# Peptides against a protein of PDB entry 6TME: the designs that were tried, part 43

Target 1, 324 residues: chain A of PDB entry 6TME
Amino acid sequence: NRLKRAYIALQAWKKAFYSDPFNTAANWVGPDVCSYKGVFCAPALDDPSVLVVAGIDLNHADIAGYLPPELGLLTDVALFHVNSNRFCGVIPKSLSKLTLMYEFDVSNNRFVGPFPTVALSWPSLKFLDIRYNDFEGKLPPEIFDKDLDAIFLNNNRFESTIPETIGKSTASVVTFAHNKFSGCIPKTIGQMKNLNEIVFIGNNLSGCLPNEIGSLNNVTVFDASSNGFVGSLPSTLSGLANVEQMDFSYNKFTGFVTDNICKLPKLSNFTFSYNFFNGEAQSCVPGSSQEKQFDDTSNCLQNRPNQKSAKECLPVVSRPVDCS
Target 2, 324 residues: chain A of PDB entry 6TME as posed
Amino acid sequence: NRLKRAYIALQAWKKAFYSDPFNTAANWVGPDVCSYKGVFCAPALDDPSVLVVAGIDLNHADIFGYLPPELGLLTDVALFHVNSNRFCGVIPKSLSKLTLMYEFDVSNNRFVGPFPTVALSWPSLKFLDIRYNDFEGKLPPEIFDKDLDAIFLNNNRFESTIPETIGKSTASVVTFAHNKFSGCIPKTIGQMKNLNEIVFIGNNLSGCLPNEIGSLNNVTVFDASSNGFVGSLPSTLSGLANVEQMDFSYNKFTGFVTDNICKLPKLSNFTFSYNFFNGEAQSCVPGSSQEKQFDDTSNCLQNRPNQKSAKECLPVVSRPVDCS

## One batch from the design tools (peptide; aimed at target 1 H60 L79 Y132 F152)

Design b2_p19_2_s2 (made by RFdiffusion4, then SolubleMPNN; from b2_p19_2, 9 letters changed)
Fold by OpenDDE base, seed 2:
Structure b2_p19_2_s2 (fold): chain B 324 residues (1-324), chain A 19 residues (1-19)
Amino acid sequence: as target 1 above (324 residues)
Amino acid sequence: SIVDKVSSYTGLPRIRPED
């Protein structure tokens, strides 16, 4: 009996709660699991005459506890939303039995350990949100082989390089921000055909930006701020026909910021502050446009306010990195 | 539908400036 298995799972989970400040699981009593707060039932896909637990929503419940292995008995669950709690430990491998998983949101919790590879076992997964946790180690390259719409990885402890398989991703939004990623952005990034938003904020990424970024025709948000990127901005950035928000601040970029970038048709905000740019086109000057906002603060620009001193600029500007 | 009941945007910002 499928509901009986669900009952076993949910009671095991209730037992795994250390704190339930809003008494969310107060009514988790008895065999009628479909009446449980945060538990949603629907007709089974394989037999519409059978009622099954199809979804969990415990968002913002501030529950402290862990995910017990018995959750693997919830084999009919397609939607699992438990963000903004205080769940700790690791994601159980037993969740591999949830073959209908479609949306998995465990964001804003206290999960630890390596990337939850069980997510890779779900063939129909479209939404993966594991941000604001303490996941660590390498990002498995296989994550980008999956047909995901959204991949939220920000605010974790992931390290090593970004996999080259990123180009295979069909996701519209990917966040790497506030991790410990290092190395270069893979050249394969330009192959992300559905990408709308990508953020690399606050990592240890370095090297030159790949020219292939200019192939991201659908990107509206590109943020590479607070890294260690060097060299000039690729001229191919003129190809970002739909970019609205672009941020390269807090890097080690050099060279000239061109008209072709600052005149991008959909560009609303372009921040390139806190670098070592030694020139900018007139179209890049803050205040030059009513519709666009620019920030050129703390560069090596002449005749602009709030720039670095000659002493700070000279050692870097005189030794430009050749990205060729 | 089940999707309408449980599927929702998390409401969390993609990037929190203070984080």
Scores: peptide ipSAE 0.032, ipTM 0.714, DockQ to the pose 0.144
OpenDDE base, seeds 1, 3, 4, 5: peptide ipSAE 0.028, 0.022, 0.033, 0.027; ipTM 0.705, 0.653, 0.693, 0.652; seed 4 fails the geometry check

Design b2_p19_2_s3 (made by RFdiffusion4, then SolubleMPNN; from b2_p19_2, 11 letters changed)
Fold by OpenDDE base, seed 2:
Structure b2_p19_2_s3 (fold): chain B 324 residues (1-324), chain A 19 residues (1-19)
Amino acid sequence: as target 1 above (324 residues)
Amino acid sequence: SIADYVSKYTGLPYSKPEE
């Protein structure tokens, strides 16, 4: 039966624990898996008279170990939350059998290897959190073909370009931060119709920001800081009617920070420090607004404090990148 | 830092879940 399979899986997992500091699995004894700490049972969707393991929550258990292939026997699991542990190794391909997977959170662990492509096999997946691991390589383009609500990829070792399929994503939140992503932000980004929050912080992204960013009408958080972006800020950023938090700091942007950007109606914080901007509208000046916070530190602005020297500015400002 | 921002849509911070 299903619970027997779950028992086999959970016992295999317990054996895969190297350390259980809080004795989370201490009661993982016997066939009554529904009594196991962190294991949650519910009536099966196909037969309400059958009880199945529907969820795992081992968040913050600091468990060291790995995920054994026997976890594929947990075929009824829809919620898998094991963040803030010390699980290592790879995500087992056998998890493809978990066709009901809805939320998958393995964040803040020690997982390695390529992107867990098994996540792509889950037809009902809505929440994917793999942040703060050591996943590496290319991000599969197919991730954005999925009907996900949230995609957390930050703090890994992904090193490819951002797939152009990003425009197909229905996610409201996507994090790329603190990886090794390179290349340009795809122009298709403007097609992310449900996007609210996107962060690119601390990658190797470069090139010009695509004009299509201005089509992200629902975006509230846009952070592209700590990259290698060049050129001027797109004038189309004036279309970000709902942006509240915007950060372009620590890039190589040039040009003029326009009034239309700084006067965005919902803008709360706009940081464009540590670039090579050579001008800003009065509305962009820190302290010019009571409701908006700006940071223009370490640019090439005239008559502003804490700016770069002429020696630092001249080589860059005199050779602006044309993004057109 | 925006890196410390808590998503209003997911309820999760961008930082480590333990934080």
Scores: peptide ipSAE 0.235, ipTM 0.863, DockQ to the pose 0.068
OpenDDE base, seeds 1, 3, 4, 5: peptide ipSAE 0.022, 0.227, 0.028, 0.103; ipTM 0.659, 0.847, 0.680, 0.803; seeds 1, 4 fail the geometry check

Design b2_p19_2_s4 (made by RFdiffusion4, then SolubleMPNN; from b2_p19_2, 9 letters changed)
Fold by OpenDDE base, seed 2:
Structure b2_p19_2_s4 (fold): chain B 324 residues (1-324), chain A 19 residues (1-19)
Amino acid sequence: as target 1 above (324 residues)
Amino acid sequence: SIFDYVSSFTGLPRIKPED
């Protein structure tokens, strides 16, 4: 009996709760699991005459606890939304049995350990949100082989480089922000054909921006702020026909911010402050446009306010990194 | 069917998760 297995799983989970401030699981009593708060049933795909637990939604329940291995008995679950709780520990490997998993949201919890590789075992996964946790280690390259619509990884403890496989991703939104990623952005990034938003904020990324970024013609948000990028901005950025929000602030960029970047047709906000740019086109000057907002603060620009001192600029500007 | 449900994205990439 599939509902009986679900009952076992859900009761094990309830037992694994350390705190349930809103008494979300107060009605998790008895065999009628379909009446449980946050549990949603539907006719089974393989047998419409049988009801199964198809979804879990415990978002914002502030539940403290862990995910017990018995959750692997929820084999019919396609939607698992438990964000904004205080679940700790690791994602159970037993969840590999949830072969129908479609959307997995465990964001804003206290999960630890390496990337939950069990997510890679789900053949139909389309949405993965593990942000705002304490996941650590390397990001498996295989994550980008998944046919995901969105990949939220921000605010974790991931390290190492961004996998070259990123170019294989079909995701429209990818967040790397506030991790410990290092190295260069892979040149394969330009192959992300469905990409709309990508965020690299607050990592330890370095090197030159790859020219292939200019191939991201569907990108509306590109944020690479608060890293260690060097060199000039690629001239190919003129290819970002749909970019609206672009942020390169708090890096070590040098060179000239060109007219072809600042005149991008959809550009509404371009922040390149806190770098070492030594020149900018007139179209890049803050206040030069009514439709666009620019921030050139704390660069090495002449005849502009709030710039770095010569002492700060000279060592960097005099030794520009050649990205060619 | 709930199996056909697609959740909306949890806001902009920079913000915390939402329902």
Scores: peptide ipSAE 0.054, ipTM 0.731, DockQ to the pose 0.157
OpenDDE base, seeds 1, 3, 4, 5: peptide ipSAE 0.033, 0.039, 0.026, 0.042; ipTM 0.744, 0.712, 0.699, 0.709

Design b2_p19_3 (made by RFdiffusion4)
Pose (drawn by RFdiffusion4):
Structure b2_p19_3 (pose): chain A 324 residues (1-324), chain P 19 residues (1-19)
Amino acid sequence: as target 2 above (324 residues)
Amino acid sequence: SVSDVHSLTGISPPDLSIH
């Protein structure tokens, strides 16, 4: 009995609810699971006459609990939204039985430990949001082999390198912000198809920017701020024909900012503050344009306000890194 | 299709808001 399996799964889950501030599971009684709050039923994909539990949505319920193995019984679920709860512990391996999983959002919870690799077992997975948890350790490179449209990893404790496989991703949006990733951005980044937004804010990345970034001609947001990148901006960045937001602030970049970048057509907000740039094109000057917003604070630029001192600048400015 | 589950269930697309 199909809905009985859903009943057992949801009752096992209620048992694990230690605190439910909004009494969200108050009506989770009896066998009519489709009437349970946050449970969404629909016709079976292969038979419109059969009723199935197809979605779970408890966004912003602030429930403290954990996900028990019995949730593996919800075999028809394709939507799982639990943003902003207090679900703790790990994602049960049994969730690999949810073979129709399409969108999985466990953002802003209390999950911990290694990357939830059960997500790699779902053949229809398109949206994966694990941001704002305590996941840590290495990132499974094979994550970029899945045909994910969106990958949100920001605000965890992930470590080590960006996988060389990133160029295989078909994602339109990828976030790595606020982890402990290290090393270089892989040269394969230029092979990412469909990419519109990529956010690296606040990691421990270094090395020079790969010239292959310039192949991302559909990117609208490229944010590499608050890392440790060195070298000059690659002249290939003129290929970012669609970039709207570009932020390289808080790095160790040196050299010139040219109009090759500052005059990009759709570029509206270009922040390159807190680097070691010693020259900039006139068109790159903040306050110079009514359409474009620039920020050059704390660089090594003559005749500009709030720059670094000459004392701090000369050692770094006179010793540019050979990107080789 | 699996992509049509939103229309069938009435569930809105993923909420990216954080509380």

Design b2_p19_3_s1 (made by RFdiffusion4, then SolubleMPNN; from b2_p19_3, 8 letters changed)
Fold by OpenDDE base, seed 5:
Structure b2_p19_3_s1 (fold): chain B 324 residues (1-324), chain A 19 residues (1-19)
Amino acid sequence: as target 1 above (324 residues)
Amino acid sequence: SIEDIHELTGIPPVDLSVY
């Protein structure tokens, strides 16, 4: 019965293919769904004597089509990997029936619509990758209540602010890059106890960086480049004991880049170019260290090459934003 | 258990690299 339901689902999906350049679904014929290319069966978790469809892997198949509602019949699927295809439309709400969903990767497709809230219904979800799509609207705050290891949201059309619930996230990797997020980074960010990598690249984020960033003692990658951040870098950034890559380039930061930041013990790359910094410690100067790479290009630094003109600097530097 | 699903299905673990 369970495989029969899977058959119905998979045949409906095959019918929803507009193009299958590699003939991936060519063998999707007959009731033996476990022989289908990209379909993986395993003993059911509730009954090891029963064989069920437990995983889909259609990565890099370049399939054009959509996800039909009949996919909700794949109730035993725990792994759904369909990245690097040309699937379009929305994620079906019927996928709420896939209560065993563990890893959901629909990255590098043409999905549209709001955040797929069906992902929030999966109690055991550990991995969510929806990057490189056309998802839009606000990010639901409930996403960070999930016990996810990784949250990939980059390269979409998400708008609005980053939810304050971000501090509840247990994810090690979170990407917001290349969206339309706005507002400030929530102060609760410092509560992300398992965070290793966070990327905010290429959004419309603004305001001052919260001091609480300095509490991210496990972070190795912090990239906030290409936004509208203002003010000085928080002095608490000296607390980033494990940061290796840090990028604040292409913002509107002002003030002095301190020795305490540039001497972070594991720092290998620190880019703070294309801002309005008016001073830097000697330890921040490019070439000052063999072990660390710095970029101070296009700031308001004195006696440094490739800086902004006084005309460009004066209006901004003379009006520093108070982040207190 | 669900934690064994990679072994059971043969689908490899996901790559957590950002890029």
Scores: peptide ipSAE 0.470, ipTM 0.916, DockQ to the pose 0.506
OpenDDE base, seeds 1, 2, 3, 4: peptide ipSAE 0.018, 0.017, 0.024, 0.028; ipTM 0.606, 0.600, 0.658, 0.625

Design b2_p19_3_s2 (made by RFdiffusion4, then SolubleMPNN; from b2_p19_3, 7 letters changed)
Fold by OpenDDE base, seed 2:
Structure b2_p19_3_s2 (fold): chain B 324 residues (1-324), chain A 19 residues (1-19)
Amino acid sequence: as target 1 above (324 residues)
Amino acid sequence: SIEDIHKLTGIPPRDLSIY
């Protein structure tokens, strides 16, 4: 009996709650699990005459606790939304039994440990949100082999390099922000054919930006701010026909910010402040356009306000990194 | 289909916002 298994799982989970400020699980009593708050039943995909637990929505419940292994008994769950709680511990490996998992959102919790590799076992997964946790270690390359619509990894403790498999991703939205990623952005990034939004904010990324970024024709948001990137901006960025928001601030970029970048047709905001740029086209000057907003603050630009001192600029500008 | 699961469960679609 599927509902019986669900009952066992949900009761085990209730016992794993340390705090339930809104009494969300107060009605989690008895075998009628479909009446439980935050538990949603639907006809089973394999047998419409059978009612199963198909979804969990405990978003914003502020529940403290952990995910017990008995959750693996929820084999019919396709939607698992438990964001904005205080769940701790690791994601149970037993969740591999949830073969219908479609959307997995555990964001804004207290999860720890390595990347939850159980997510890789779900063949139908389309949405993965693990942001705002304490996940650590390496990002498994296989994550980008999955046919995901979105991958939210930001605000964790992930380390090491971004896998080259990123180019295989079909995701429209990917966030790496506020982790400890290091190394270069892989050249394969240009192969992300469905990418609309990508953010690298606040990592330890370095090296030159790959020219292949210019192949991201559908990207509307590209934020690489607060890293250690060096060299000039790739000239191929002129290919970003749909970019609206672009941020390269707080890096170590040098060279000239070109007209071709600043005149991108959909560009709304372009922030390249807090770098070591030594020149910019007139089209890049803040206030030059009513349709575009630019920030060139704290660079090495001549005849612009709020720039770095010569003392700060000269050591860097005189030693430009060749990205060729 | 699994794509109809939002309608079947009543759980709203995911938020794709990066902010």
Scores: peptide ipSAE 0.292, ipTM 0.902, DockQ to the pose 0.537
OpenDDE base, seeds 1, 3, 4, 5: peptide ipSAE 0.061, 0.267, 0.111, 0.246; ipTM 0.809, 0.893, 0.838, 0.883

Design b2_p19_3_s3 (made by RFdiffusion4, then SolubleMPNN; from b2_p19_3, 6 letters changed)
Fold by OpenDDE base, seed 3:
Structure b2_p19_3_s3 (fold): chain B 324 residues (1-324), chain A 19 residues (1-19)
Amino acid sequence: as target 1 above (324 residues)
Amino acid sequence: SISDIHKLTGIPPVDLSIY
């Protein structure tokens, strides 16, 4: 009996709660699991006459506890939303039995350990949100082989390089922000055919930006701020026909910020502050447009306010990195 | 589909905010 298995799982989970400040699981009593708060039942996909637990929504419940292995008994769950809690420990490997998983949101918790590779076992997964946790280690390359619509990885402890398999991703939104990723952005990034938003904020990424970024025709948000990128901005960025928000601030970029970038047709905000740019086109000057906002603060620009000193600029500007 | 499951379960769509 599927509901009986669900009962076992949910009771085990309730027992794994250390704190339930909103008494969310107060009604988690008895075999009628479909009446449990945050538990949603639906007809089984394989047999409409059978009622199964198809979804969990415990978002914003502030529950402290862990995910017990018995959760693997929830084999019919397609939606698992438990964000904004205080769950700790690791994602149990027993969740591999949840083969119908479509949306997995464990964001804003206290999960630790390596990337939850169990997520890779779900053939139908479309949404993965593990942001705002303490996941660590390298990102499995296989994550980008998944047909995901969105991949939220930000605010974790991930390290190492971004896998070159990123180009295989069909996701529209990918966030790497606020991790410890290092190395270069893979050149394969230009192959992300469905990409709308990508965020690299606050990592330890370095090297030159790949020219292939200019192939991201559908990108509306590109944020590479707060990294260690060097060299000039790729001329191919002129190909970002749909970019609205672009941020390269807090890097070590050099060279000239060109008209071709600042005149991008849908550009609304372009921040390139806190770099070592030694020139900018008139179209890049803050206040030059009513439709676009620019920030050129703390560069090596002449005749602009709030720039770095010559002493700070000269060592970097005189030795530009050749990205060719 | 995800949409169908949402309709069946009553769970609202996920927040796609980048932060």
Scores: peptide ipSAE 0.040, ipTM 0.776, DockQ to the pose 0.492
OpenDDE base, seeds 1, 2, 4, 5: peptide ipSAE 0.022, 0.347, 0.024, 0.023; ipTM 0.654, 0.891, 0.653, 0.686; seed 2 fails the geometry check

Design b2_p19_3_s4 (made by RFdiffusion4, then SolubleMPNN; from b2_p19_3, 7 letters changed)
Fold by OpenDDE base, seed 3:
Structure b2_p19_3_s4 (fold): chain B 324 residues (1-324), chain A 19 residues (1-19)
Amino acid sequence: as target 1 above (324 residues)
Amino acid sequence: SIEDIHKLTGIPPVDLSIY
């Protein structure tokens, strides 16, 4: 019965393929769905004597098509990996029936529309990868209320502000990169207790960095490059005891880059180029350490190579933004 | 468990690399 439903779903999906360059679905014939390429069966969680479709892996199949609503019949699927295809349209709301969904990877496709809110309906979801699509609009605040291990949102068309609920996230990795997010980083960011890597690259984020970033004691990667951040770097960044990679390049930061930041114990790479910093500690100078790499290019530093002209610096440096 | 499903299905764990 459960495999019969899966058969209906998979045949509907095959019909929704416009192109299958590698003939991935060529063997998708007959009722034995467990033999289908990219379809994986396992004993049902509720009855080990029953075989069910538990996983889909069509990664890198370059399939063009869409996700039909009949996929909602795959009620036993916990792993759904279909990255690096050419699937288009929207994520069907019928997937709400997939209550066992644990890993959902639709990255590197042609999906459009708003954030797929159906992902919020999955109570056991741990991994969400929707990067490299054309999703647009606001990010639902509820995404961060979920107990996710990783959230990949980069390379989409998301806009508006980052929800303040971000502090509730239990994710170790979160990517916002290459979207259209605007506004400030929420102060609640410091409450992300499991955060290891966070990336804000290439958005329209602005304002001062919140002091609460310094509370992210487990963060190893912090990249805020290519935004519109202003003011000085928070002194509380000295609290980033485990940061290895830090990038603040291509912003509008001002002030002095301190020893307390550049001497962070695990810091291996610190890029603060293409800003308006007017001073740096000796420990921040590129080449000052064999263990650490620094880039201070294109700032307003004295006696350093490849800096901005006085004409470019003066208007900004003379009007520092007070973040207090 | 999900770990068991990975083992049984042969689907590898997700790559958490952001690079």
Scores: peptide ipSAE 0.063, ipTM 0.789, DockQ to the pose 0.438
OpenDDE base, seeds 1, 2, 4, 5: peptide ipSAE 0.014, 0.020, 0.023, 0.026; ipTM 0.607, 0.667, 0.599, 0.688

Design b2_p19_4 (made by RFdiffusion4)
Pose (drawn by RFdiffusion4):
Structure b2_p19_4 (pose): chain A 324 residues (1-324), chain P 19 residues (1-19)
Amino acid sequence: as target 2 above (324 residues)
Amino acid sequence: SIPPAPHNENNVYTQRIKS
């Protein structure tokens, strides 16, 4: 009995609810699971006459609890939204039985430990949001082999390198911000298809920017701020024909900012503050344009306000890194 | 609270739930 399996799964889950501030599971009684709050039923994909539990949405319920193995009984679920709860512990391995999983959002919870590799087992997975948890350790490179449209990893404790496999991703949006990733951006980044937005804010990345970034001609947001990148901006960045937001602030970049970048057509907000740039094109000057917003604070630029001192600048400016 | 990332509401699963 199909809905009985859903009943057992949801009752096992209610048992694990330690605190439900909004009494969200108050009506989770009896066998009519489709009437349970946050449970969404629909016709079976292969038979419109059969009723199935196809979605779970408890966004913003602030429920403290954990996900029990019995949730593996919800075999028809394709949508799982639990943003802003207090669900703790790990994602149960049994969730690999949810073979129709399409969008999985466990953002802003209390999950911990290694990357939830059960997500790699879902053949129809398109949206994966694990941001704002305590996931840690290495990132499974095979994640970029799945045909994910969106990958949200920001605000965890992930460490080590960006996988060389990133160029295989078909994602339109990928976030790595606020982890402990280290090393270089892989040269394969230029092979990412469909990429519109990529956010690296606040990691421990270094090395020079790969010239292959210039191949991302559909990117609208490229934010590499608050890392440790060195070298000059690659001249290949002129290929970012669609970039609208570009932020390289808080790095160790040196050299010139040219109009090759500052005159990009759709570029509206270009922040390169807190680096070691010693020259900039006139078109790159903040306050110079009514359409484009620039920020050059704390660089090594003559005749500009709030620059670094000459004392701090000369050691770094006179020793540029050979990107080789 | 932190809002969810945008989700696609025009997909087959959402449409089947709404029907």

Design b2_p19_4_s1 (made by RFdiffusion4, then SolubleMPNN; from b2_p19_4, 9 letters changed)
Fold by OpenDDE base, seed 1:
Structure b2_p19_4_s1 (fold): chain B 324 residues (1-324), chain A 19 residues (1-19)
Amino acid sequence: as target 1 above (324 residues)
Amino acid sequence: MIPPAPRDLNNLYYKRIAA
């Protein structure tokens, strides 16, 4: 009996709660699991006459505890949303049995350990949100081989380089922000055919931006701020026909910010402050447009306010990095 | 494969980066 298995799983989970401040699991009593708060049932795919647990929604329950291995008994679950809790430990390997997993959101918890590779075992996974946890180590390259729509990795402890397989990703949204990723952005990034939003904020990324970024025609948000990028902005950025938000601030970029970038047709906000740019086109000057917002603060620009001193600029500007 | 429960579009929407 599938509901019986669900009962066992849910009771084990209730037992694994250290704190339930909103008494979310107060009604988790008896065999009628479909009446449990945060538990959603639906007809089984293989037999519409059979009711199964298809979804979990415990978002914002502030529950402290862990995920017991018995959760692997919830084999019919396709939606698992438990964000904004205080769950700790690791994601159980037993969740590999949840072969229908479609959306997995464990964001804003206290999970630790390496990337939860169990997520890679789910053939139908479309949404993966593990942000705001304490996951660590390298990102498995296989994550980008999956047909995911959204990948949220930000605010963790991930390190190492961005996998070259990123170009294989079909995701529309990918966040790397606030980790410890290092190295260059792979040139394969330009092959992300469905990408709309990508965020690299606050990592240890370095090197030149790949020219292939300009191939991201569907990108609306590109944020690479607070890294160690060097060199000039690629001229191919003129190809970002749909970019609305672009941020390159707090890097070590040099060179000239061109009209081709600042005149992008959908650009609404372009921040390139706190770099070492030594020139900008008139179209890049803050206030030059009513429709676009620019920030050129703390660069090496002449005749602009709030720029770096010559002492700060000279050693960097005089030795530009050639990205060619 | 289509999941038995509807996709949480609201969740997905709210998770996107603000324009």
Scores: peptide ipSAE 0.036, ipTM 0.725, DockQ to the pose 0.075
OpenDDE base, seeds 2, 3, 4, 5: peptide ipSAE 0.022, 0.032, 0.034, 0.024; ipTM 0.691, 0.700, 0.730, 0.704; seed 2 fails the geometry check

